# Designs tried in a protein design run: peptides against a protein of PDB entry 5A53. Part 36

Target 1, 230 residues: chain A of PDB entry 5A53
Amino acid sequence: LVENVKQALFIPGQSCNKNLHDIMVDLSALKKPDMKRFNRKNDIHPFEDMSPLEFFSEKNDCSLMVLMTSSKKRKNNMTFIRTFGYKIYDMIELMVADNFKLLSDFKKLTFTVGLKPMFTFQGAAFDTHPVYKQIKSLFLDFFRGESTDLQDVAGLQHVISMTIQGDFQDGEPLPNVLFRVYKLKSYKSDQGGKRLPRIELVEIGPRLDFKIGRIHTPSPDMVTEAHKKP

## One batch from the design tools (peptide; aimed at target 1 L150)

Design b2_p15_5_s3 (made by RFdiffusion4, then SolubleMPNN; from b2_p15_5, 11 letters changed)
Fold by OpenDDE base, seed 1:
Structure b2_p15_5_s3 (fold): chain B 230 residues (1-230), chain A 15 residues (1-15)
Amino acid sequence: as target 1 above (230 residues)
Amino acid sequence: RVVVKVPLDPNLYKV
C-alpha cells in the first residue's frame, strides 16, 4: 500500500508577526515538496470555530495544517491540526520559546529536498503520557513522507530529535519539548584498519523549544476510522 | 557497524 504523502498547509493567522513568519518558513522547508504556505493572514480561532480549517483542508487537499498566531497569553503559537476526511481529527498548541534559532543562525549545509528524516524521542512520557503520545504521533505523521522501505541508508540525511525537558509528576505543568534538527555527516575513518564510516550529527536548525498549550483530542470513533486500513 | 553519535543534550550546541 503506497500511502499518499500527507500534504501540509501553513497558515499565518491575523496576529502572525515576523518571527513567526521566519519560523514558519524554516520549519516548512523540512516538509518540501509536500507543503503549501498562505501569503495572506487569515483570522482563524481553531478552538472557537474549526469550520474554516476544515474548509481549507478540503480546498487545498491538506490533511496537515499549522496555524501561526501570537498573543500575550499564547506567544509564538503554532497550532498543529490534523484532519481525517477533511474533518478535524486532533489539534495541539505548541508555543515557541523566545530562545529559538533559525536556519540562518547555523552554518549553511547542503540540504537535499524530499529526503526523509530519522526521528529520536527522549523521555519515557512519549510512550505513556497521552499528550506526549499525541506529540510523537503528530511529528511522525507530519514528516513521514512516502511510505517507502527505507532500505537505502544513503537516503538518510537528517535526524529530528524531540526531548522532554526534565521530569514531571502528576498535576505539574507539562515540560517543554525540545525540537532539534541534525544533519548526518559521514566521515571516512580508518579506525583499526577497517574503513568504518563515522557518522557525526551536526545541528542545522531550526531550534525550537515548544511549550504545550491547548489540545483537542479525537473521538474514539474517529480514532477507529483513522486506523482502519483501506 | 555504523556508530551514530546522537548528542544526548540538545542544549550542548548552544551557539
Scores: peptide ipSAE 0.025, ipTM 0.460, DockQ to the pose 0.037
OpenDDE base, seeds 2, 3, 4, 5: peptide ipSAE 0.011, 0.007, 0.007, 0.015; ipTM 0.413, 0.417, 0.445, 0.407

Design b2_p15_5_s4 (made by RFdiffusion4, then SolubleMPNN; from b2_p15_5, 12 letters changed)
Fold by OpenDDE base, seed 5:
Structure b2_p15_5_s4 (fold): chain B 230 residues (1-230), chain A 15 residues (1-15)
Amino acid sequence: as target 1 above (230 residues)
Amino acid sequence: RVIVKVPLDPNLYKS
């Protein structure tokens, strides 16, 4: 069963600002061609009423959504939503810190649209802590692209790195997740007759530090249904 | 052997 590539819908909220719009454009570029963007602001408050998101999911056939909002309490907030059967599966607020960098802040490197990124996760909590497990699952799901059994290694252009910023103990605020995007550059090293391919990672952006906000977790029943392979 | 140089510090690329 080749799972269809999940489509993402980027939704500007009523409070979407220019910076957040630019972030949206850059992040959504990584999801091309499996991405839609609304041009109009929508007054959506997902933690108060999820119905509009379910409506948009169904109407646009998008199982991934990102709502762009900004307030004093939740500045540069990207609410990532997943749906299953056009019903809300989970949600997480990821607020972009002010130190973000856009694609325009990096050297323009040509990349082929539609190639799957490799992921690296740094931090034990990605495997043990429920919130970071959700984040890991979300981003893997978001950028998985076409499920091809044969990953042509030659097609690996991008690495998405997600790092938990520091250690934390129980009861402490959850550290930010550092989101970085790199392009793989292969150099032929002429060291000593053995041409060992040297691969270097070049950051291409965007650079986003995510502060974790509110979370909606799926019901156990929805988890079971979502994992049922047809 | 593919040598991947991963920047140790994700902040090393100062813009």
Scores: peptide ipSAE 0.022, ipTM 0.471, DockQ to the pose 0.035
OpenDDE base, seeds 1, 2, 3, 4: peptide ipSAE 0.016, 0.008, 0.007, 0.021; ipTM 0.523, 0.443, 0.428, 0.480; seeds 2, 4 fail the geometry check

Design b2_p15_6_s1 (made by RFdiffusion4, then SolubleMPNN; its pose is not in this set)
Fold by OpenDDE base, seed 5:
Structure b2_p15_6_s1 (fold): chain B 230 residues (1-230), chain A 15 residues (1-15)
Amino acid sequence: as target 1 above (230 residues)
Amino acid sequence: DLAALAEALAALKAL
């Protein structure tokens, strides 16, 4: 069963600004060709009323959505939404810190559109803490391209690194998640010795530090249904 | 940033 690649819809909210638009363009470029973007602002408040998002999920056949909003309390907020059967499964607010870098801030490297990124997760909490487990699940699901069984290392162009920024104890504010994108550059050393091709990582952007905001978790019943492999 | 790169490189070398 070739699982159909999940389609993403990027939605500018009413409070979407230029910075968020630029971030949206750059992040959505990593999801090509499996991405749609709205050019018009939409008045959506997902933690107050989810119905507009369910409508957009169904109408656009997109099980992934990203809402771009900004307020004094929630600056540069990317709300990541997943749907199951066009109903809201989960949501998480990830606020982009002001130190972000766009693709234009890096050396433009040609890359093949549609290649599946490799993920790296740094921090034990990605496997143990419920919020970071949701973030890990979300990003793996979001950028899961075609299940080519052969992740031939030769086809790997991109690495997405997600790092929890420091240690934390129970009751402390959750550290930011550092989102970084690298291109794998293989150098064939022309030196006639059997030296393994040197692989270098080159940062290509965007560079995003995510502050964690509000979360909506699925019901136990929806969890069971969504994990039923057909 | 450099730490995340070092960790990502370490993770890639472990693959």
Scores: peptide ipSAE 0.045, ipTM 0.744, DockQ to the pose 0.033
OpenDDE base, seeds 1, 2, 3, 4: peptide ipSAE 0.026, 0.026, 0.042, 0.025; ipTM 0.671, 0.671, 0.730, 0.668

Design b2_p15_6_s2 (made by RFdiffusion4, then SolubleMPNN; its pose is not in this set)
Fold by OpenDDE base, seed 5:
Structure b2_p15_6_s2 (fold): chain B 230 residues (1-230), chain A 15 residues (1-15)
Amino acid sequence: as target 1 above (230 residues)
Amino acid sequence: ELEELLKQKLLEKLK
């Protein structure tokens, strides 16, 4: 079953600023060609009324959406939305910390559009904690390109790393998620023995530290329906 | 093997 590549729609909210726009451009570049961006600001408040997002999902045939908003309470907020059957499945607010870096802050490297990134997750909570499990699921879903059975290691160019920033206990604030993007460089080892390719990771950006905000979780019925593979 | 190598290299960079 070739799962159809999920299309993403990036939506500037009414409070979208230049920094968020730049972040949107850079992050969405990783989703090309399966990405649309609105050029106009839209007054959307997804935790108050989800209906505009469902409308946009259907109208644009996008099951992934990112709403860019900023306020004093929720600065540099990226609301990630998934839909199923054009209905809201889940939502999560991820606020970008002020220490972000854009692609322009890194050495420009040749970028091949459409290559699937490898993911690495650092932190046990990605497998055990509901919120981090949702984040893991979201990012895997978001950046999964065409399901090629060929993990052609030869085609692996990018690594997306997601790290939980530190340990936490029950009842403590959830640590940030450190989002990093690396280009994989392979070097031929000239040593006459086992030519183990020397692999280096070069950060290419964007660099985003995500503070976790509000979450909408799917109903049990929607979970069951969304996991029914046709 | 590659994934483990990548994890190790990432850990080195996060230090």
Scores: peptide ipSAE 0.072, ipTM 0.753, DockQ to the pose 0.039
OpenDDE base, seeds 1, 2, 3, 4: peptide ipSAE 0.037, 0.047, 0.040, 0.064; ipTM 0.712, 0.738, 0.723, 0.749; seed 4 fails the geometry check

Design b2_p15_6_s3 (made by RFdiffusion4, then SolubleMPNN; its pose is not in this set)
Fold by OpenDDE base, seed 2:
Structure b2_p15_6_s3 (fold): chain B 230 residues (1-230), chain A 15 residues (1-15)
Amino acid sequence: as target 1 above (230 residues)
Amino acid sequence: DLLERLKQYLELLSS
């Protein structure tokens, strides 16, 4: 089964700074080998004009894009874009809080590139609230791919955890999404009787707290087309 | 059971 793994393109915007660049590098490392990164800054304003992104999507054959920008209003902003047929499907701004940690802040562990992560979502809103549903869908689509194959537990190396930071009510600002990445370590417990496999989780980074920004939702027509299984 | 425990553990770590 040729898994049509979606390719991601990471784009530094004109306002991309060193921190964003580092975040981009670290986050994109989780998408290897199915990622491309631009080295040059591009003056793209997706909520003003989406056409450059559609152009890049088609040119690079990437249905996933991340634009790195920073401003006073939208500091450390990662705009996640999905395309369908090289047309914009949806977009969401996720601003990285200042308390982020890079891969270099964690113990370097051996990492097998290309293994699909397991996802854990903490917060009921991931299944009920439209914005968090989009985030859940996005990250599953971004890192896990379309494969419905049961992840061989034996091949499980990484866990991506996404947590909604606290409860919220209607009309309140949407809580941040806490993005954490762990490596699973299985130890054969030699404890004499019941060999319960001891699984340890080691955080490997990056550690990102995402503040939710602007959102573009797909047209109903595009939703219908995107869900048509060929 | 293990998955649920893992989720709970991750929730604690992520919060």
Scores: peptide ipSAE 0.057, ipTM 0.736, DockQ to the pose 0.040
OpenDDE base, seeds 1, 3, 4, 5: peptide ipSAE 0.030, 0.032, 0.034, 0.033; ipTM 0.652, 0.671, 0.659, 0.657

Design b2_p15_6_s4 (made by RFdiffusion4, then SolubleMPNN; its pose is not in this set)
Fold by OpenDDE base, seed 5:
Structure b2_p15_6_s4 (fold): chain B 230 residues (1-230), chain A 15 residues (1-15)
Amino acid sequence: as target 1 above (230 residues)
Amino acid sequence: SLEELLEKLLKEKLL
């Protein structure tokens, strides 16, 4: 079975700035080779009209899209879009906080392109709260593609950690999601003649704190169709 | 498990 790895399209919006461009470059590097980037700005307002995104999905054969926009109200906004049959399935705005770090802010480490990251999700809400469940689903879908049962542990180089920043109650603002990328380093420690494998995580970037914005949820009918395995 | 080890290592870094 050829894994139908979902292709991602990164789209600079009209309000895309240098910071968002740099974030786009760094985040899309983790999706190589299964990504495209537009070089031109596109005037797209997905919560007003989704038709341009559906058009781009079909024309580029991309079921994943990220729209890069920035305004006073929605600074450093990454709108993540998924399509099914080139129709909008879901959307979520994730605004990058100003404390972000680029790959250039970390020690350059060599990595193999195309290795699937391992994910870790910290926070019970990733399994219980509908918004965080959508975020979990989105990021798993975005970076892993099809769930192959065989996690080739031998090929594990990267860990993507997503953490809900603190506890929250019903009716409170949703905490940020802390996005972190680590390289797994294995060391042989000589302790008393026994070589114990020591594993260390080294942050490699980008470092992104996501503030949750607007959400579009799929219709029940689209959920049913999207879960129909061919 | 590897997952438990990673979770432990991550908790130590995010704290």
Scores: peptide ipSAE 0.122, ipTM 0.778, DockQ to the pose 0.041
OpenDDE base, seeds 1, 2, 3, 4: peptide ipSAE 0.042, 0.095, 0.080, 0.099; ipTM 0.711, 0.763, 0.750, 0.760

Design b2_p15_7 (made by RFdiffusion4)
Pose (drawn by RFdiffusion4):
Structure b2_p15_7 (pose): chain A 225 residues (1-189, 195-230), chain P 15 residues (1-15)
Amino acid sequence: LVENVKQALFIPGQSCNKNLHDIMVDLSALKKPDMKRFNRKNDIHPFEDMSPLEFFSEKNDCSLMVLMTSSKKRKNNMTFIRTFGYKIYDMIELMVADNFKLLSDFKKLTFTVGLKPMFTFQGAAFDTHPVYKQIKSLFLDFFRGESTDLQDVAGLQHVISMTIQGDFQDGEPLPNVLFRVYKLKSYKSRLPRIELVEIGPRLDFKIGRIHTPSPDMVTEAHKKP
Amino acid sequence: EEEEEKLEELEEKAE
């Protein structure tokens, strides 16, 4: 009954550069094998015209898309896009801070591609705040991959950690979201003692513009059997 | 069939 794994399409925008491309490559690796990359630059402006994104979603059968864009106003801009029936469901701009680390900045460890990641979300706003609820929903939908009734404990290899940069009060600017990836190590104490090793990429997301779905589309996308 | 085979392998490993 459940759908196939959602496919991701990474799209360099007209203003995409090498540094932003490196971020795309390393992050796209976490999506393997359910990922495609475009090599050329495309003149796409999602908050001016959504038509091209809907076109690429249909022709490439990708319900998840990431546009790469950079200007001084919005540097290292990663626009995460989800579609339903090849129409836009929601969009959010996540801009990467300059303190980012790539896979090259971390010791390369053995890594089995295609395993179900673990998730940990740190911050009460991930459950109550509309903006952060969308981000939690986005990254769960984006990276969880295959849904299954069966889980091999040996397959529990890595965790995707997302942390809000401190608590905040209403009216203040929205804190960044800290994207971290760790590999698990377990030791005997039955329950094991767990330790973590960072493998990257390390990304601090600055929140930009947001598009939300209409109530009609939410009804269809979240219809229950 | 693939899910049944995976379930049998997990049951044998748990033994």

Design b2_p15_7_s2 (made by RFdiffusion4, then SolubleMPNN; from b2_p15_7, 11 letters changed)
Fold by OpenDDE base, seed 4:
Structure b2_p15_7_s2 (fold): chain B 230 residues (1-230), chain A 15 residues (1-15)
Amino acid sequence: as target 1 above (230 residues)
Amino acid sequence: SELAARRAALEAAAA
């Protein structure tokens, strides 16, 4: 079963600013060609009323959405939304810290559009803690390209790294998630007549540290339906 | 944390 590539819709909220717009542009570039961006601000408050997002999901045939908002309480907030059957499945607020870097802050490198990135996750909580499990699932789902049977190593150009920033105990605030994007460079080193393949990682951006905000989780019934293989 | 993330990415790319 070849799952169709999920389409993403990036939505500027009413409080979207220039920094968030730039972040939106750079992050959405990684989702090309399977993304759409709205040019106009939309007054959407997903944790108060989800119906506008469900409308946009259906109208644009996008099962992934990112809402860009900013306030004093939730600065540089990216709300990631997934839908199933054009109904809200889950949502999570990820606020970008002020130390972010844009693509323009790195050396411009050419890359092939549409290649599936490899993911790396650092932190045991990605496998055990419900919030970090959701984040892991979300990003894997978000950047999943066409299911090619063979991850042709020859076709691997990008690595996305996600790291939980530090250890935490029950009841403590959840550490930030560090989002990093690298390009793989292969070099042929000639050492003593043996050509050893050398792989280097070059950070290409964007660089984002995510602070975790509010979360909406699906009902058990929706989970069951979403996991049913058509 | 940055160094750890990069190392993990390198290890995954080499696998």
Scores: peptide ipSAE 0.251, ipTM 0.871, DockQ to the pose 0.033
OpenDDE base, seeds 1, 2, 3, 5: peptide ipSAE 0.069, 0.132, 0.236, 0.130; ipTM 0.753, 0.822, 0.866, 0.824

Design b2_p15_7_s3 (made by RFdiffusion4, then SolubleMPNN; from b2_p15_7, 8 letters changed)
Fold by OpenDDE base, seed 4:
Structure b2_p15_7_s3 (fold): chain B 230 residues (1-230), chain A 15 residues (1-15)
Amino acid sequence: as target 1 above (230 residues)
Amino acid sequence: SKYEELLKKLEEKLK
């Protein structure tokens, strides 16, 4: 089954600043061509009222949304929203740390728009901890593009890497998630033996360290409905 | 698969 590529809508909030705008532009470039951006600021507070987001989801036929806001408490906040049937499925606040790097901070490399990324997740919690499971699921949904059953390595251009920054115990603050994007460089190995080309990774940006904020989780019923493959 | 082998190599490089 070829699943339809989920469309994303990037929304500047009322408190969106230049840095967030630049981050939005660079991150959304990874979602092209399946991305829309609003040029106007919208006064949306998703954890207070979700109805405007549901309206935008339906109006724009987007099941993915990112709201860009910034405050003293939640600086450089990217609220990632998923909808199912144009109703809110889940939300998570990911605040970008001040050490971010834009695409302009890296060597400009040519890339083909719309190629599927490979994903790497570093940290056991991505498979065990509910919050990191949600993050993993979200980013897979957000950037994976068209799902094809074909594991064709030839179509891979870039890698999205997500790393949990350090170990943590129960009750401790959740470590940041380090978001990195790499271009794959394949070299023919002159050494006649191993069939796999030598691969190098070149960071292409953006570089984002995400601090985890507030989360909205779906009801068990919504989870069941969303996982029902038609 | 070639994909899995590549993924493993990438994970090793990103560690």
Scores: peptide ipSAE 0.115, ipTM 0.789, DockQ to the pose 0.053
OpenDDE base, seeds 1, 2, 3, 5: peptide ipSAE 0.024, 0.074, 0.041, 0.090; ipTM 0.653, 0.767, 0.726, 0.778

Design b2_p15_8 (made by RFdiffusion4)
Pose (drawn by RFdiffusion4):
Structure b2_p15_8 (pose): chain A 225 residues (1-189, 195-230), chain P 15 residues (1-15)
Amino acid sequence: LVENVKQALFIPGQSCNKNLHDIMVDLSALKKPDMKRFNRKNDIHPFEDMSPLEFFSEKNDCSLMVLMTSSKKRKNNMTFIRTFGYKIYDMIELMVADNFKLLSDFKKLTFTVGLKPMFTFQGAAFDTHPVYKQIKSLFLDFFRGESTDLQDVAGLQHVISMTIQGDFQDGEPLPNVLFRVYKLKSYKSRLPRIELVEIGPRLDFKIGRIHTPSPDMVTEAHKKP
Amino acid sequence: LEELLEQYQEAEERS
């Protein structure tokens, strides 16, 4: 009954550069094998015209898309896009801060590609705040991959951790979201003692513009059998 | 780490 794994399409925008491309490559690796990359630059402006994104979603059968764009106003801009029936469901701009680390900045460890990641979300706003609820929903939908009734404990390899940069009060600017990836190590104490090693990429997301779905589309996308 | 341990226990039940 459940759908196939959602496919991701990574799209360099007209203003995409090498540094932003490196971020795309390393982040796209976490999506393998359910990922495609475009090599050319495309003149796409999602908050002016959504038509090209819907076109690429249909022709490439990708319900998850990431546009890469950079200007001084919006530097290292990663626009995350989800579609339903090849129409836009929601969009959010996540801009990467300059303190980012790539896979090259971390010791390379053995890594089995295609395993179900574990998730931890740190911050009460992930459950109550509309913006952060969308981000939690986005990254769960984006990286969870295969849904299954069976889990091999040996397959519990890495965790995707997302933390809000401190608590905040209403009216203040929205804190950044801290994207971290760790590999698990376990030791005997039955329950194991758990330690973590960072493998990257390390990304601090600055929140930009947001597009939300209409009530009609939410009804269809979230319809229950 | 406590949340990861809960997921570890759930994976044991589902193995």

Design b2_p15_8_s1 (made by RFdiffusion4, then SolubleMPNN; from b2_p15_8, 4 letters changed)
Fold by OpenDDE base, seed 2:
Structure b2_p15_8_s1 (fold): chain B 230 residues (1-230), chain A 15 residues (1-15)
Amino acid sequence: as target 1 above (230 residues)
Amino acid sequence: MEELLEQYLEALKRS
């Protein structure tokens, strides 16, 4: 079964800074081998004109894109874009808070490229609130790819954890989404004859707190078309 | 295994 793994394109915007570049590198590393990165800055404003993104989607055969921009209003902004048929499906701005940690801030652990992560979502809103549903869908689509039924437990190397930071009520600003990545370490505990497999989670990075920005939702027609083609 | 991972994650949040 040729899994049509969605390819991601990481695009530095004109306002991309060093921090964003580093974040881009680290986050894109989790998408290897199914990612491309542009080295040149591109003057793209997706909420003003989406055409350049559609162009890049088609030219690079990438249905996932991440635009890295930064401004006073939208600092460390990662705009996640999905396309269907090389047309914009949805977009969401996720701004990385200043307390981010890079892979270099964690103990370097050996990582096998290409293994599918396990996801954990903490917060009921991931299943009920439209914005968080989109975020959940996006990240599952971005990093997990097509769910093959048999998550071979033997192939589980890392866990991506996404947590909604606190409770919120209607009309309140949407809480940040805490993005964490852990590596699973299995230790054979030789404790007293019962080999209970001890599984430890070790954070490997990056550590990102996402502030939610602007969102573009697909038209009902696009939703219908996107669901018809598995 | 998912339950175990959730428990571990909850424990990590409390730490």
Scores: peptide ipSAE 0.025, ipTM 0.636, DockQ to the pose 0.058
OpenDDE base, seeds 1, 3, 4, 5: peptide ipSAE 0.024, 0.022, 0.023, 0.022; ipTM 0.624, 0.611, 0.615, 0.599

Design b2_p15_8_s2 (made by RFdiffusion4, then SolubleMPNN; from b2_p15_8, 4 letters changed)
Fold by OpenDDE base, seed 1:
Structure b2_p15_8_s2 (fold): chain B 230 residues (1-230), chain A 15 residues (1-15)
Amino acid sequence: as target 1 above (230 residues)
Amino acid sequence: MEELLEQYLLALERS
């Protein structure tokens, strides 16, 4: 079964800086080989006009897009966009905090390109709160797609951990989402004469703390259409 | 967090 893997397009905005570029490179590396990057800056403002993104979605056959912008109000802003039928499905701004770490900040480990990560989500709000539900859905869709092939277990190489930073109440600002990437190191441990598989997690980067910005939610009709199994 | 994740992954392998 040819897995219908969603393709991602990374777009530097007009205000994209060196830090965002580096973040883009490192994050997009996790999406290889199903990733394209633009080298030129594009003046796109998705919450004002979505038409350029829909155009790029269609022309590049990408249902996932990430726009890299930075301003005083929205520093290190990664706008994640999903399309359905090359029309905007949803959008969310995730601003990377200044304490980010790049792949170069960690010990380089060899990766097999194209292996899908396992995900872990820490925080009840990922299942109950609309915004965090969207984030969960987005990242699962971005890196794993819809197919849970049994082959994914055999090819488990790395884990993406997403954690809501602390508790919050209604009316309070939404806590950041802590994005962490780990490589699984499996080794046989001799415990009591039985070789029990032991798994160690090694952080490999990038390390990103996401501050939540603006969101665009899909219409109920679009939700229904997007979930219709062909 | 890493330790918790490790425990979780180990639990998943046993399930």
Scores: peptide ipSAE 0.021, ipTM 0.601, DockQ to the pose 0.151
OpenDDE base, seeds 2, 3, 4, 5: peptide ipSAE 0.020, 0.017, 0.017, 0.019; ipTM 0.613, 0.577, 0.571, 0.580

Design b2_p15_8_s3 (made by RFdiffusion4, then SolubleMPNN; from b2_p15_8, 4 letters changed)
Fold by OpenDDE base, seed 1:
Structure b2_p15_8_s3 (fold): chain B 230 residues (1-230), chain A 15 residues (1-15)
Amino acid sequence: as target 1 above (230 residues)
Amino acid sequence: MEELLEQLLEAIERS
């Protein structure tokens, strides 16, 4: 079965700064080889006019897009967009907090390009709350796609952890999502004459705390169409 | 990290 891996397009907006550029580079490295990056800034405002994004989706054959913008109201904003049939399916703004860490802030470890990360989600709301369900769906779709072949376990090198920062009640602002990336290190431990594999997690970056912004949700009809297996 | 490792190991065992 040829894995239909979704392609991602990273777009610097007009207000993209150096920090966002660096974040874009580091995050997109995890999507290699299935990513493209624009070098030029594009004046795109997704929540005002989605047409430019649909155009880019079609022209670049990318069903995943990330727009990098920054303003006083929406600092370090990564707008994640998914398309279906080159039409907007959903969008979500995730603003990176100032405490972010780049790959250069961690010990450089070698990794194999093209390996799919394993995901862990911490927080019950990822399964129950519509916004966090969308975030979970988005990141799984972004990095793993639809085919989780069991064979990928043998090649597991990376773990992406997503944690909801604290508890919240109805009507309260949604807590941030903590994004962490780890490399799995396997050690042969000779414990008691049995070779037990010892696995350790080493953070490799980037480290991102996402504040949730605006959301666009698909129509029920589009949801049905997108989930139809051909 | 310990909790994450446990969850990871559980996930691997289920796969």
Scores: peptide ipSAE 0.030, ipTM 0.665, DockQ to the pose 0.202
OpenDDE base, seeds 2, 3, 4, 5: peptide ipSAE 0.024, 0.027, 0.027, 0.026; ipTM 0.665, 0.678, 0.684, 0.678

